# Peptides against a protein of PDB entry 3T6J, part 74

Target 1, 375 residues: chain A of PDB entry 3T6J
Amino acid sequence: PIVESYIGFIESYRDPFGSRGEFEGFVAVVNKAMSAKFERLVASAEQLLKELPWPPTFEKDKFLTPDFTSLDVLTFAGSGIPAGINIPNYDDLRQTEGFKNVSLGNVLAVAYATQREKLTFLEEDDKDLYILWKGPSFDVQVGLHELLGHGSGKLFVQDEKGAFNFDQETVINPETGEQIQSWYRSGETWDSKFSTIASSYEECRAESVGLYLCLHPQVLEIFGFEGADAEDVIYVNWLNMVRAGLLALEFYTPEAFNWRQAHMQARFVILRVLLEAGEGLVTITPTTGSDGRPDARVRLDRSKIRSVGKPALERFLRRLQVLKSTGDVAGGRALYEGYATVTDAPPECFLTLRDTVLLRKESRKLIVQPNTRLE
Target 2, 372 residues: chain A of PDB entry 3T6J as posed
Amino acid sequence: PIVESYIGFIESYRDPFGSRGEFEGFVAVVNKAMSAKFERLVASAEQLLKELPWPPTFEKDKFLTPDFTSLDVLTFAGSGIPAGINIPNYDDLRQTEGFKNVSLGNVLAVAYREKLTFLEEDDKDLYILWKGPSFDVQVGLHALLGHGSGKLFVQDEKGAFNFDQETVINPETGEQIQSWYRSGETWDSKFSTIASSYEECRAESVGLYLCLHPQVLEIFGFEGADAEDVIYVNWLNMVRAGLLALEFYTPEAFNWRQAHMQARFVILRVLLEAGEGLVTITPTTGSDGRPDARVRLDRSKIRSVGKPALERFLRRLQVLKSTGDVAGGRALYEGYATVTDAPPECFLTLRDTVLLRKESRKLIVQPNTRLE

## One batch from the design tools (peptide; made by RFdiffusion4, then SolubleMPNN)

Design b2_p13_1_s2 (from b2_p13_1, 9 letters changed)
Fold by OpenDDE base, seed 2:
Structure b2_p13_1_s2 (fold): chain B 375 residues (1-375), chain A 13 residues (1-13)
Amino acid sequence: as target 1 above (375 residues)
Amino acid sequence: PREVELDPHTRNY
């Protein structure tokens, strides 16, 4: 088998400022079958990047073909095991040198292990579909998230010599209709500028890319889904995201107004965006469980994903990218923290829902380190 | 973009 590994100070999620890496490492074996799907996705990446809701001027000038591999983890040392990885974590290097993507396939498989009777916050009619398609939809989401999420977008930079990597006279900010008024100076990075929101903001962008592009028939075809199956995968992917946004409340600390997990904060933000879209797209209803205790149900109207959800996500995703590209920290923080704010305001009453989420919390799934054998 | 990690723990939900 093909073995891959990495080790070092790589991920900065545990740094409140998003700059200092945590020491981690893994050893994994290439899953050739799943890697083939991601290779097909890579082959379509240049075209799919054009489907993202920003002008080409906000996308990388040159497409650099990345690597994408599905890995089965043998051992992982770190505070948490990711489902996907995109490296390097430096946007400048991603733009100039390229990047590598990996999906930790067997980690995803653990996430797929859901018992129907313990599946919370879904309508009964959705549970079987969710169980059936959660795995496949995760593969789609991770692939898009890493390759076309983290792998997309351009940072506007003025180098140490004063040269710009964009034409100041012709590039227009699609949100303002004006010329570009801010950018990254020499030595400034995404993390250094956006600091406390950088990780979650970027995860939110990447997750949004996944939801947005999973609607594209070519994407689903790459993963082997057509017809009704493709539509079910889309539905379950979106349903999983809105459910995740509710579950995210577990990782919010009201007393400190603090989020403890960047990805979950991102998913909550997406939930807020989709709730704001209205029109019955997403509904969260407090209920009473069979045990007489508080419960809740998340409903996603699949018929409104394209008509209501996609446009809402498009606008939001464009704003995320534009603010990121231009290094507009003030605007970015205002936007993101606005959606990331958790209150008990009606109609959602998120703090009350948080109590319900905590009450219905499942035991944490454990990943046991696997081994290999010769056959 | 910042570190590209999907925490599988968070994808359990």
Scores: peptide ipSAE 0.028, ipTM 0.728, DockQ to the pose 0.105; fails the geometry check
Fold by OpenDDE base, seed 3:
Structure b2_p13_1_s2 (fold): chain B 375 residues (1-375), chain A 13 residues (1-13)
Amino acid sequence: as target 1 above (375 residues)
Amino acid sequence: PREVELDPHTRNY
């Protein structure tokens, strides 16, 4: 078997300023069979990067073929086990040296196990479809999130000698129509500049890339889906995201006006973006459960994903990238914190919905770390 | 590494 491992101060999610790493480590075994789909995705990555909604000048200058492997985790030490990983976390190194992606396959398998009767916040006619395609849609989302989410985009940098990694005279900001007015100076990084929003902002960008690119027929083909199955995978992936945005409210602390989970904050932001798009794309309806207590339903109109959802996500995703590339902290913070704000304002009444989410909260899923053997 | 968490209970911060 092929063994993968890492150890050290790796992730900064627990640092309020996104700078100091948490000590983490794992040992895993490569799942060769499950890695094949991700290898095909890597083979198409250079072309798929061109489908992202920003000019080539905002993308890495040279494509560096990354590794992508599915792993079965044997031991994981840390505050939690991720579904996927992209390393290193330093954007400059990703641009110049490359990166590695992994999907933690057996962790995903645990996440797939949901009993129909316990599945919250979905319409009854969506539950069976959701259960059927949750796993496959997760594989698609993880692959896109890591490889083309975290693995995409360029930071504009002026080095210690005053040289720029972009042409100041010709590169145009697609949002303003003007020349580039801000960039990262020597010693500045993504985390150092964007600080308290850096982790969640980047997760939001990566999740948005996943939703956006999963609409591309080539992506579904790579993962082995065609026809009606491909459309169902797309639908369930988007449905899962909007549902996750509602579930995210569990991780908001109103008294402190803060989020306790970067990925869930990101998912709430995406929900807000798609709600803002309007036109009946996403609907959250408060209901009464069979127990007579508050409940809710999330509805996604399948027919409006491409016509309403995609354009809204395109605009939002482009803004995220442009603000990231230019190091525009003020603009980035205004955009992201605006969508991440949780109030009880109508029509959504998110604080009231949070009470419903907490009421319907399920027990935390636990992963029992396994042994393995040779036959 | 940057991470994706698909189950909200896998990692809490």
Scores: peptide ipSAE 0.069, ipTM 0.758, DockQ to the pose 0.111; fails the geometry check
Fold by OpenDDE base, seed 1:
Structure b2_p13_1_s2 (fold): chain B 375 residues (1-375), chain A 13 residues (1-13)
Amino acid sequence: as target 1 above (375 residues)
Amino acid sequence: PREVELDPHTRNY
């Protein structure tokens, strides 16, 4: 078997300022069969990057072909096991040296293990589809999230010598129609500038890339889905995201007005974006469970994903990228924190929904690290 | 590294 590993101060999600890495490490075995799909995704990455909703001037000047591997984790030491990893976390290194992507396949399998009777917040008619396609849709989402989410976009930089990595005279901000008015100075990084929102903001961008690009037929084809299956995978991926946005409320602390999990905050933001799009795309309905206690249902109108959802997500995703590229912390914070705000305002009443989410919360799952044997 | 968590229970922050 092919073994991969890493170790060190890597992820900063536990740092409120997103700067200090947690020490972690893993040992994993390559899943060759699943890796082949991700290799095909890598082969299409340069083309797919052009499908993202920003001008080429906001994308990397030179495409650097990354590695992408599906891994089955044997041992993982840390506060938790991710579904996917993109390394390194330093944007400058990603842009100049390249990056590595991994999908932790057996971790995803654990996420699939929800029993139908315990599956919360979905309509009964969606549960079977969700169970059937959750796994495949996760593979698609993780692949896009890592490779084309974290692996996309350019930071505008003025170096220590005063030189710019973009043409100040010709590059236009697509949101304002004006020349670029802000950038990263020497020594400034994404994390250093955006600090408390950096991790969640970037996860939101990556998740949004996944949702946006999963609509592309080429992506689904790479993963082996066509026709009705492809549409079901798309539907379940979007459905999972809006459901996750509701589930995310578990990780909000009202008393402190803060989020305790960057990815979940990101998913809530996406939910808010899609709710704002309106037109019946997403509906969250408080209900009463069979036990007589509060419950809720998330509905996603499949027929409106492309007509309503995609344009809304496109605009939002472009704004995320433009603000990131230009180092516009004020604008970025205003945008992101606006969508990340949790109130009890109607019609959603998110604080009330949070109580429902907490009431219906599943027990924490324990990942038992696997054995391996020779046969 | 950037990570994706599809199950919130895979991480304990």
Scores: peptide ipSAE 0.063, ipTM 0.755, DockQ to the pose 0.109; fails the geometry check
Fold by OpenDDE base, seed 5:
Formats: sequence, structure tokens, C-alpha cells
Structure b2_p13_1_s2 (fold): chain B 375 residues (1-375), chain A 13 residues (1-13)
Amino acid sequence: as target 1 above (375 residues)
Amino acid sequence: PREVELDPHTRNY
């Protein structure tokens, strides 16, 4: 088998400021079959990057072909096992050496073991589709999230010599119509500037890229979905995201006004964006469960994904990228924290919904790591 | 030119 491993101070999710790395390590085996799909995605990456909703001037100048591999984890040491990884997290190395994407396939598989009767917050009519397509849609989302989410976008930088990596006279901010007014100075990084929102903000951008690009027929074809299957994968991917946004409330601490999980905060933000789009795209309805206690249902109108959802996500995603590229911390924080705010204001009453989410919380699954043997 | 740090994707659905 092909074995991959990594070890070191890599991820910074446990640092509220997103700067200090946690020591982490894994050993994994390459899943050749799934890796082949990701290789096809890599082959299309340069073209797909052009489909993202920002000008080429806000995209990386030179496309560096990354690696993408699906891995089955044998051993993992860290605070949590992710579904996907993009490494390295060091700016200088990414620029000079490129980056590598991995999908932890057997970690994703753990999430697939959901019994229908335990599946919360979905309409009955959606449960069967959700169960059927959750796995495949996850593969699509993770691939897009890592490769084209994290792997996209340009930071405007002035180096130590005063040189810019963009033309100050010709590059226009698509949101303002004006020339670029802010950038990263020498020594400034994404994490150093955006600090407490950096990790969640970037995850939100990556998740949004996944939702946005999964609408592209070429993406679905790469993963082997056509016709009605492709549409179902899209639907379930979007449905999963809006459901995740509701589930995310578990990770909010009202007393501290704090989010405890960056990805979940990101998913809540996306939910808020799609709710704001209105027009019946997303509906969250409080209900009463069979036990007589509070419950809720999330509904996504399939027919409005492209007409309502895509434009809303496009605008939001472009704003995220523009603010990121220009190092506009004030604007970025205002935008992101606005959507990340959890109140009990009607009509959503998110704090009340949080109580429902906590009430319906599933038992934490234990991940038992596998081993190998010679036969 | 500098790029942004990337985070592991965790799914808790």
C-alpha cells in the first residue's frame, strides 16, 4: 500500500487568534479509487478557478498544480480528526512549493452511519435522499472545499522592498469600483490581521466555494454523477449545509458570545446568508416532536438553488474574497460578525432554536481507529 | 506575494 504521513505543529484551530499551531500527526493509506476522482478535479482546477466570482486580478497569478489524495487514516493524533486537510499552512512554502490536499475518506464514512429515525431537523420526504447522497455529496464538497476553496484567491501584498504584487493603477475593486486601497504589508499574514475571525472566515469562504462550484456540471461529471443523480447530489449538498448551519448552534456559547468551532460558525454564517436571500429558499420551522418536546425542520427549495441561492452566495463569496484580498479587517469583521451574531430576534429566534438543537443533540460517536494485518 | 493559511475541514453533521 501507499502510505502517507505528516507530523508537526500544523493546525491553529485551537488558538483563538489562529496563530499558534497544535501538534498533530497521522499515518494513512492511499485510497486509489477515490484519489483518481480528485486527480480529475485537479486536472480541471485551472479552468474551474475561472468560474469563481471574482476578477482574475483577485486570483493567483500563476497556477501551481496541487496534489490531491484520498486517505484512509490508520492512526491520528490530535484534538480532532478532520475530513479534509490543505497543507502546508505556511505562506512562504505555499508560494514556493505549492500545496497538498487530502481527503480523509474513512473519517467521512463515519458520518455516513446515520439511522433514518435518528436523523434530525429534516423533512420526512428529504430523509431518504439525504441518507442516499450524503456520502457522495460530502466527497464533492470536501474536494471543492480543499482544492478550490482554500486553494483559491490572491492576497494583495507590498513586500519589504515596497513592491506590489498587483498593479495599483489598473486593478479595480469589484465591490467599490475604485482602485485598491488596502493590502498586506511585509510580515502581515492572514491570521495576524484577521485574528479571531481568520479561521472561521476562511472556512466559510471554502465552504461557500464548494456550494457554488458544485452547481457546475463539470464538477459533478468528474465525480461520476449525471442527470437526476447530479441534481440530487447538488440538492443534498446544499441541504446538508443549511442543516449544518442549524446544528452549528450547539457550538455557540451565549454567555461568552463565543463560537467553539470554526467550521460550525462558518456553516451558521452560510445559513444566515441563504436565509437572508429569502424567497422561500430556506425555511426553518419549529415543530413538536413525537415526545411532545420542541423540534425543528429545515426545508430547502430545490427549484430556487440556482435562481435564488446561487446569486446570494455569489455576492457573499465575492465580498469575502475582496475583503480578504485587500486585508480589509474592519470590513471583513463587520460582514462576518454580522452574520455570525446569534440573537433571539424573530422570525428565526436562533437562541430558542439553539435550545431545540441541544435538546435533540445526538450522542457523540466514538471513532475507533483501524489497524492492518498481513494475510 | 503571500497566501493564507488553510484549515482542516471537520464535519459534524
Scores: peptide ipSAE 0.025, ipTM 0.690, DockQ to the pose 0.075; fails the geometry check

Design b2_p13_1_s3 (from b2_p13_1, 9 letters changed)
Fold by OpenDDE base, seed 2:
Structure b2_p13_1_s3 (fold): chain B 375 residues (1-375), chain A 13 residues (1-13)
Amino acid sequence: as target 1 above (375 residues)
Amino acid sequence: PRAVPLDPHTVNY
């Protein structure tokens, strides 16, 4: 078997300022079959990057072919076991040296072990489809999230000598129509500038890239989905995201007005964006469960994903990237915190929905990591 | 960065 590992101060999700890394490490075995799918995705990455909703001037100047490997975890030391990883966590290095992606495949098997009768917040008509495609759709999402989410975009920088990594005279901000008016100065980083929102903001960008690009036929083909199967994978991926946005309320602390999980905050933000799009794309309906207690249902109109959802997500995703590239912390914070605000205002009444989410909370799943033997 | 499974009860920080 091919063994991979990493160790060090890597992820900063537990730092309120998003900068200090937690000590982490893993040992894993390469899953060759699943890795082959990600290799095909890598082979198409340069072309797929051009499908993202920002000008080439906001993308990396030179494409650097990354690695992408599917891994089965043998041991993981850290506060949580991810489904995917993109490293290094330094934008300058990703732009100039490249990056590596991994999918922790056996983590996904545990993540989706929920039984049909315990699956919350979905319509009965969606449950079987969801159960069938949640795994495959999340493989797609993880691949896009890491490779083309975290692996995309350019930071505008002025170095210590005053030189810019972009042409100030010709590069235009697509949101304003004007020349670039802000950038990262020498020593400034994504985390140092965006601080408390940096982790969640970046996860939101990456998740949005996944949703946006999963609509591309080439992506589905790479993962082996065609025709009705491809459409079902798209539907379940989007459905899973909007459901996650509701589930995210568990990780909001109203009395402190803060979020305790960066990815879940990101998913709530995406839910808010898609709700704002309107036109019946997403509907959250309070209901009564079989136990007579509060429940809820999430509905996604699959026929409106491309017509309503995609344009809304396109505009939002472009704004995220432009604000990130230009180091516009004020604009970025205003945008992101606006969508991350949780109130009890109608029609959604999110604080009331939070009570429902907490009431329907599942027990935390435990991953018991295996040993190996020779056959 | 990393992706956390969409089931928040599987992985949390």
Scores: peptide ipSAE 0.105, ipTM 0.787, DockQ to the pose 0.106
Fold by OpenDDE base, seed 1:
Structure b2_p13_1_s3 (fold): chain B 375 residues (1-375), chain A 13 residues (1-13)
Amino acid sequence: as target 1 above (375 residues)
Amino acid sequence: PRAVPLDPHTVNY
C-alpha cells in the first residue's frame, strides 16, 4: 500500500486567536479508487475556480496544480479527526508553492452509519434520501471545501519594500465599485488580522464554496452522478448543511456568548444566510416528539435551491472573499458576527431551539483505529 | 492543514 503521514504543530482551532498550532499526526493508506475522483476534480480546478463569484483579480495570479488524495486513516493523534485537510495553512505558501488536499475516506464512512430511527430534525420523507446520499454528498462537499474552498482566493499584500501584488489603479472592489483601499501589510496574516473569527470565517467560506459549486453539473459528473442522482446529491448536501446549522447550537455557550467549534459556527452562519433569503427556502418548525418532549424539523425546498439559495449564497460568499482579500477586519467582523449572533428573537427563537437541540443530542461517538488485511 | 469535521460529535476543535 501507499502510505502517507504528517506530524507537527499544524492546526490552530483550539487557539482562541487562531495562531498557535496544536501537535497532531496521522498515518494513512491511499485509497486509489476514491483518489481517482479527486484527481478528476483537480484536473478541472482551474476552470472551476473561474466559476467562483469574484473577479479573477481576487484569485491567485498563477494557478498551481494541487495534489488531492483520498486516505484511509490508520491512526490519528490529535484533539479531533477531520473529514478533510488542506495544507499548508499559510496563505503565502499556498499562493507561491501550492498545496495538498486529502480526504479521510474511512472517517467519512464511519459517519455514514446513520440509524433512521435516531436521525433527528428531518422530515420523515427526507430521511431515506438523506441516509442514501449523505455519504456521496459528503465526498463532494469535502472535495470542494478543501480544493476550491481553502484553495481559492488571494490576499492583497503590500510587501516590505512597498510593492503590491495587485494593480492599485485597475483592480476594483466588486462590492463598493471603488479601488482597493485596504490590504495586508508586511507581516500581517489572515489569522493575525481576523483573530478570533479567522478560523470560523474561513471554514464558512470553504463550506459556502462547496454548496455553491456542487450545483455545477461538471462537479457532479466528476463524482459520477448524473440526472436524478445528481439532483439528489445536491439536495442532500444542502439539506445536510442546513441541518448542521441547527445542530451547531449545541456548540454555542449563551452565558459566554461564544462558540466552541469553528466549523459548526460556520454552518450556523450559513443557515442564517439561507433563512434570510426567505421565500420558503428553509423552514425550521418546532414540533413535539413521540415522547411528548420538544422536537424540531428542518425543511429545505428543493425547487428553490437554485432560484433562491444560490443567489443568496453567491452574494454572501462574494462578500466573504472581498473582505478577506482586502483585509477589512471591521467589515468582516461586522458581517460574520452579525450572522453568528444567537438570540431568542422570533420567528426562529434560536435559544429556544438550542434547548431542543440539546434535548435531542446524540451520544458522542468514539472512533477506533482500523486493522488491515490482505485481500 | 485546514480541517473539516464530519460529525460534531466526532470532532471538537
Scores: peptide ipSAE 0.191, ipTM 0.822, DockQ to the pose 0.126; fails the geometry check
Fold by OpenDDE base, seed 3:
Structure b2_p13_1_s3 (fold): chain B 375 residues (1-375), chain A 13 residues (1-13)
Amino acid sequence: as target 1 above (375 residues)
Amino acid sequence: PRAVPLDPHTVNY
């Protein structure tokens, strides 16, 4: 078997300022069969990058073919075990040297072993479909999230010598119609500038890329889905995200007005974006459970994903990227914190919904790390 | 960075 590992100060999710890395390490075995579909995605990455909703001037100047491997993890030392990883976490290196992606396949298999009777916040008619496709749909999401989410976009930089990595005279900000007015100066990074929102903002961008690009027929074909199956995978992927946005409320602390998990905050933001789109795309309905206590249901109108959801996500995703590329911290913070704000304002009453989420909270899963041998 | 499972109990940041 092919063994892969890494170790070091890698992820900054636990740093309030998003700068200091947490010490982490893993040992895993390559799953060749599962890696094949990700290699097909890599083969299409250059073309798929062009489908993202920003001008080529906001994308990397040259495509660098990344690695993408599915891993079965044997041991993982850190505060939490991810489903996928994109490294290095330095935008300059990703732009000039490339990057590597991994999917932790056996982690996904464990995470989505949910019993039907314990599945919360879904319509009964969606539960079987959700159970059937949540795994495959998240494989698609992880692939897109890592490769084309974290692996996309350009930062506008002025180096220590005063040179720009973009043409100041010709590059236009698609949101303002004006020339580029802000950029990263020497020594400034994504994390140093965006600080407290950097991690969650970037995860939100990556998740949005996943939802947006999973609508592309070529993506589903790469993962082996066609016809009705492809449409079901798309539906479940979007449904999974809006459900996650509701579940995310567990990780909000009202008293401190802060979030305790970057990815869940990101998913709540996406839910807010899709709710704002209106037109019956997403509906969250408070209900009464069989136990007589508060419950809720999330409904996603399948027929409105492309007509309502996609355009809303397109506009939002473009705004995220433009603000990131230009280092516009004020604009980025205003946008992101606006969607990340949790109040009890009608019609959603999110603080009330949070109480429901907490009431329906499941016990925390324990991931037991395996031992293996050759036979 | 990372993708994390939609199960909120997989990661404890």
Scores: peptide ipSAE 0.192, ipTM 0.833, DockQ to the pose 0.111; fails the geometry check
Fold by OpenDDE base, seed 5:
Structure b2_p13_1_s3 (fold): chain B 375 residues (1-375), chain A 13 residues (1-13)
Amino acid sequence: as target 1 above (375 residues)
Amino acid sequence: PRAVPLDPHTVNY
């Protein structure tokens, strides 16, 4: 089989400042069949990038065709095994040299092995659909997340010689209607500027891209879904995200007012955005379980995903990108931390819901190395 | 960066 590996100081999720990488490595084999779907996504990437809700001036000047491969991991050394990876983690290199994406396919397969009787926080009429499409929907989400999430957007930069990578006179900030007022100076990076929120903010942007673009028929077609199946995949993808936003509360520490997982914080933020959209799009209802203890149900109104959810996410996602591109840390922090705030304010009462989430917490899963066999 | 599965206990941050 085709073997891929990487090793080094790669990811900075465990650095509070988002700068210092932890040592990580993996050895994996290429899954050719699954890679084909992602290759098709790559083939459409340039077109799909144009569907993102920001002006071309906020997107990369030139499309650089990335690699995208599905990998079955044999061994992974690090603090945690991801479902997908976008590298390098340097925006300048992504803009000028390109990037590579991988989906850790067997990790995805394990992560979504769910037993119906253990599935929490969903209505009964959603459980079977969720189980059926959770895997496929996440394949879509991961592909979009990596390729078009992390792989999208431009940072406005002034280099050490004073040259800008954008036209100061003509580029307009779509949020303000004004010329660009801030940018990254020489030596400044996304992580160095946004620091404590950089990782979670970027993951939120990437997840939002996934939800936003999964509504596009071409995306679903690439992954082999049409008609009712495509709509179900969309529904389950969005449902999974809002559920994840609730589950995210496990990773919030109230007494320290901090989040322990960047991705789960991101998912909570998205939940808050979609709740703010209102109009019955998302409903979280406290209930009583069969054991007589607190429970909850998340409901997503399928019919309002496009009419209510998409516009809300569009506005939010555009703002995320604009603030990122312009290096507006103050604005970005205000926006993101606002949505990441966890209180017990009604109607959601998130701190109370957190107690419910913790009460219904599943046992920790363990991923073990597979055996390899020749065919 | 990376995507993590719904069960982030597989990723110990």
Scores: peptide ipSAE 0.178, ipTM 0.829, DockQ to the pose 0.107

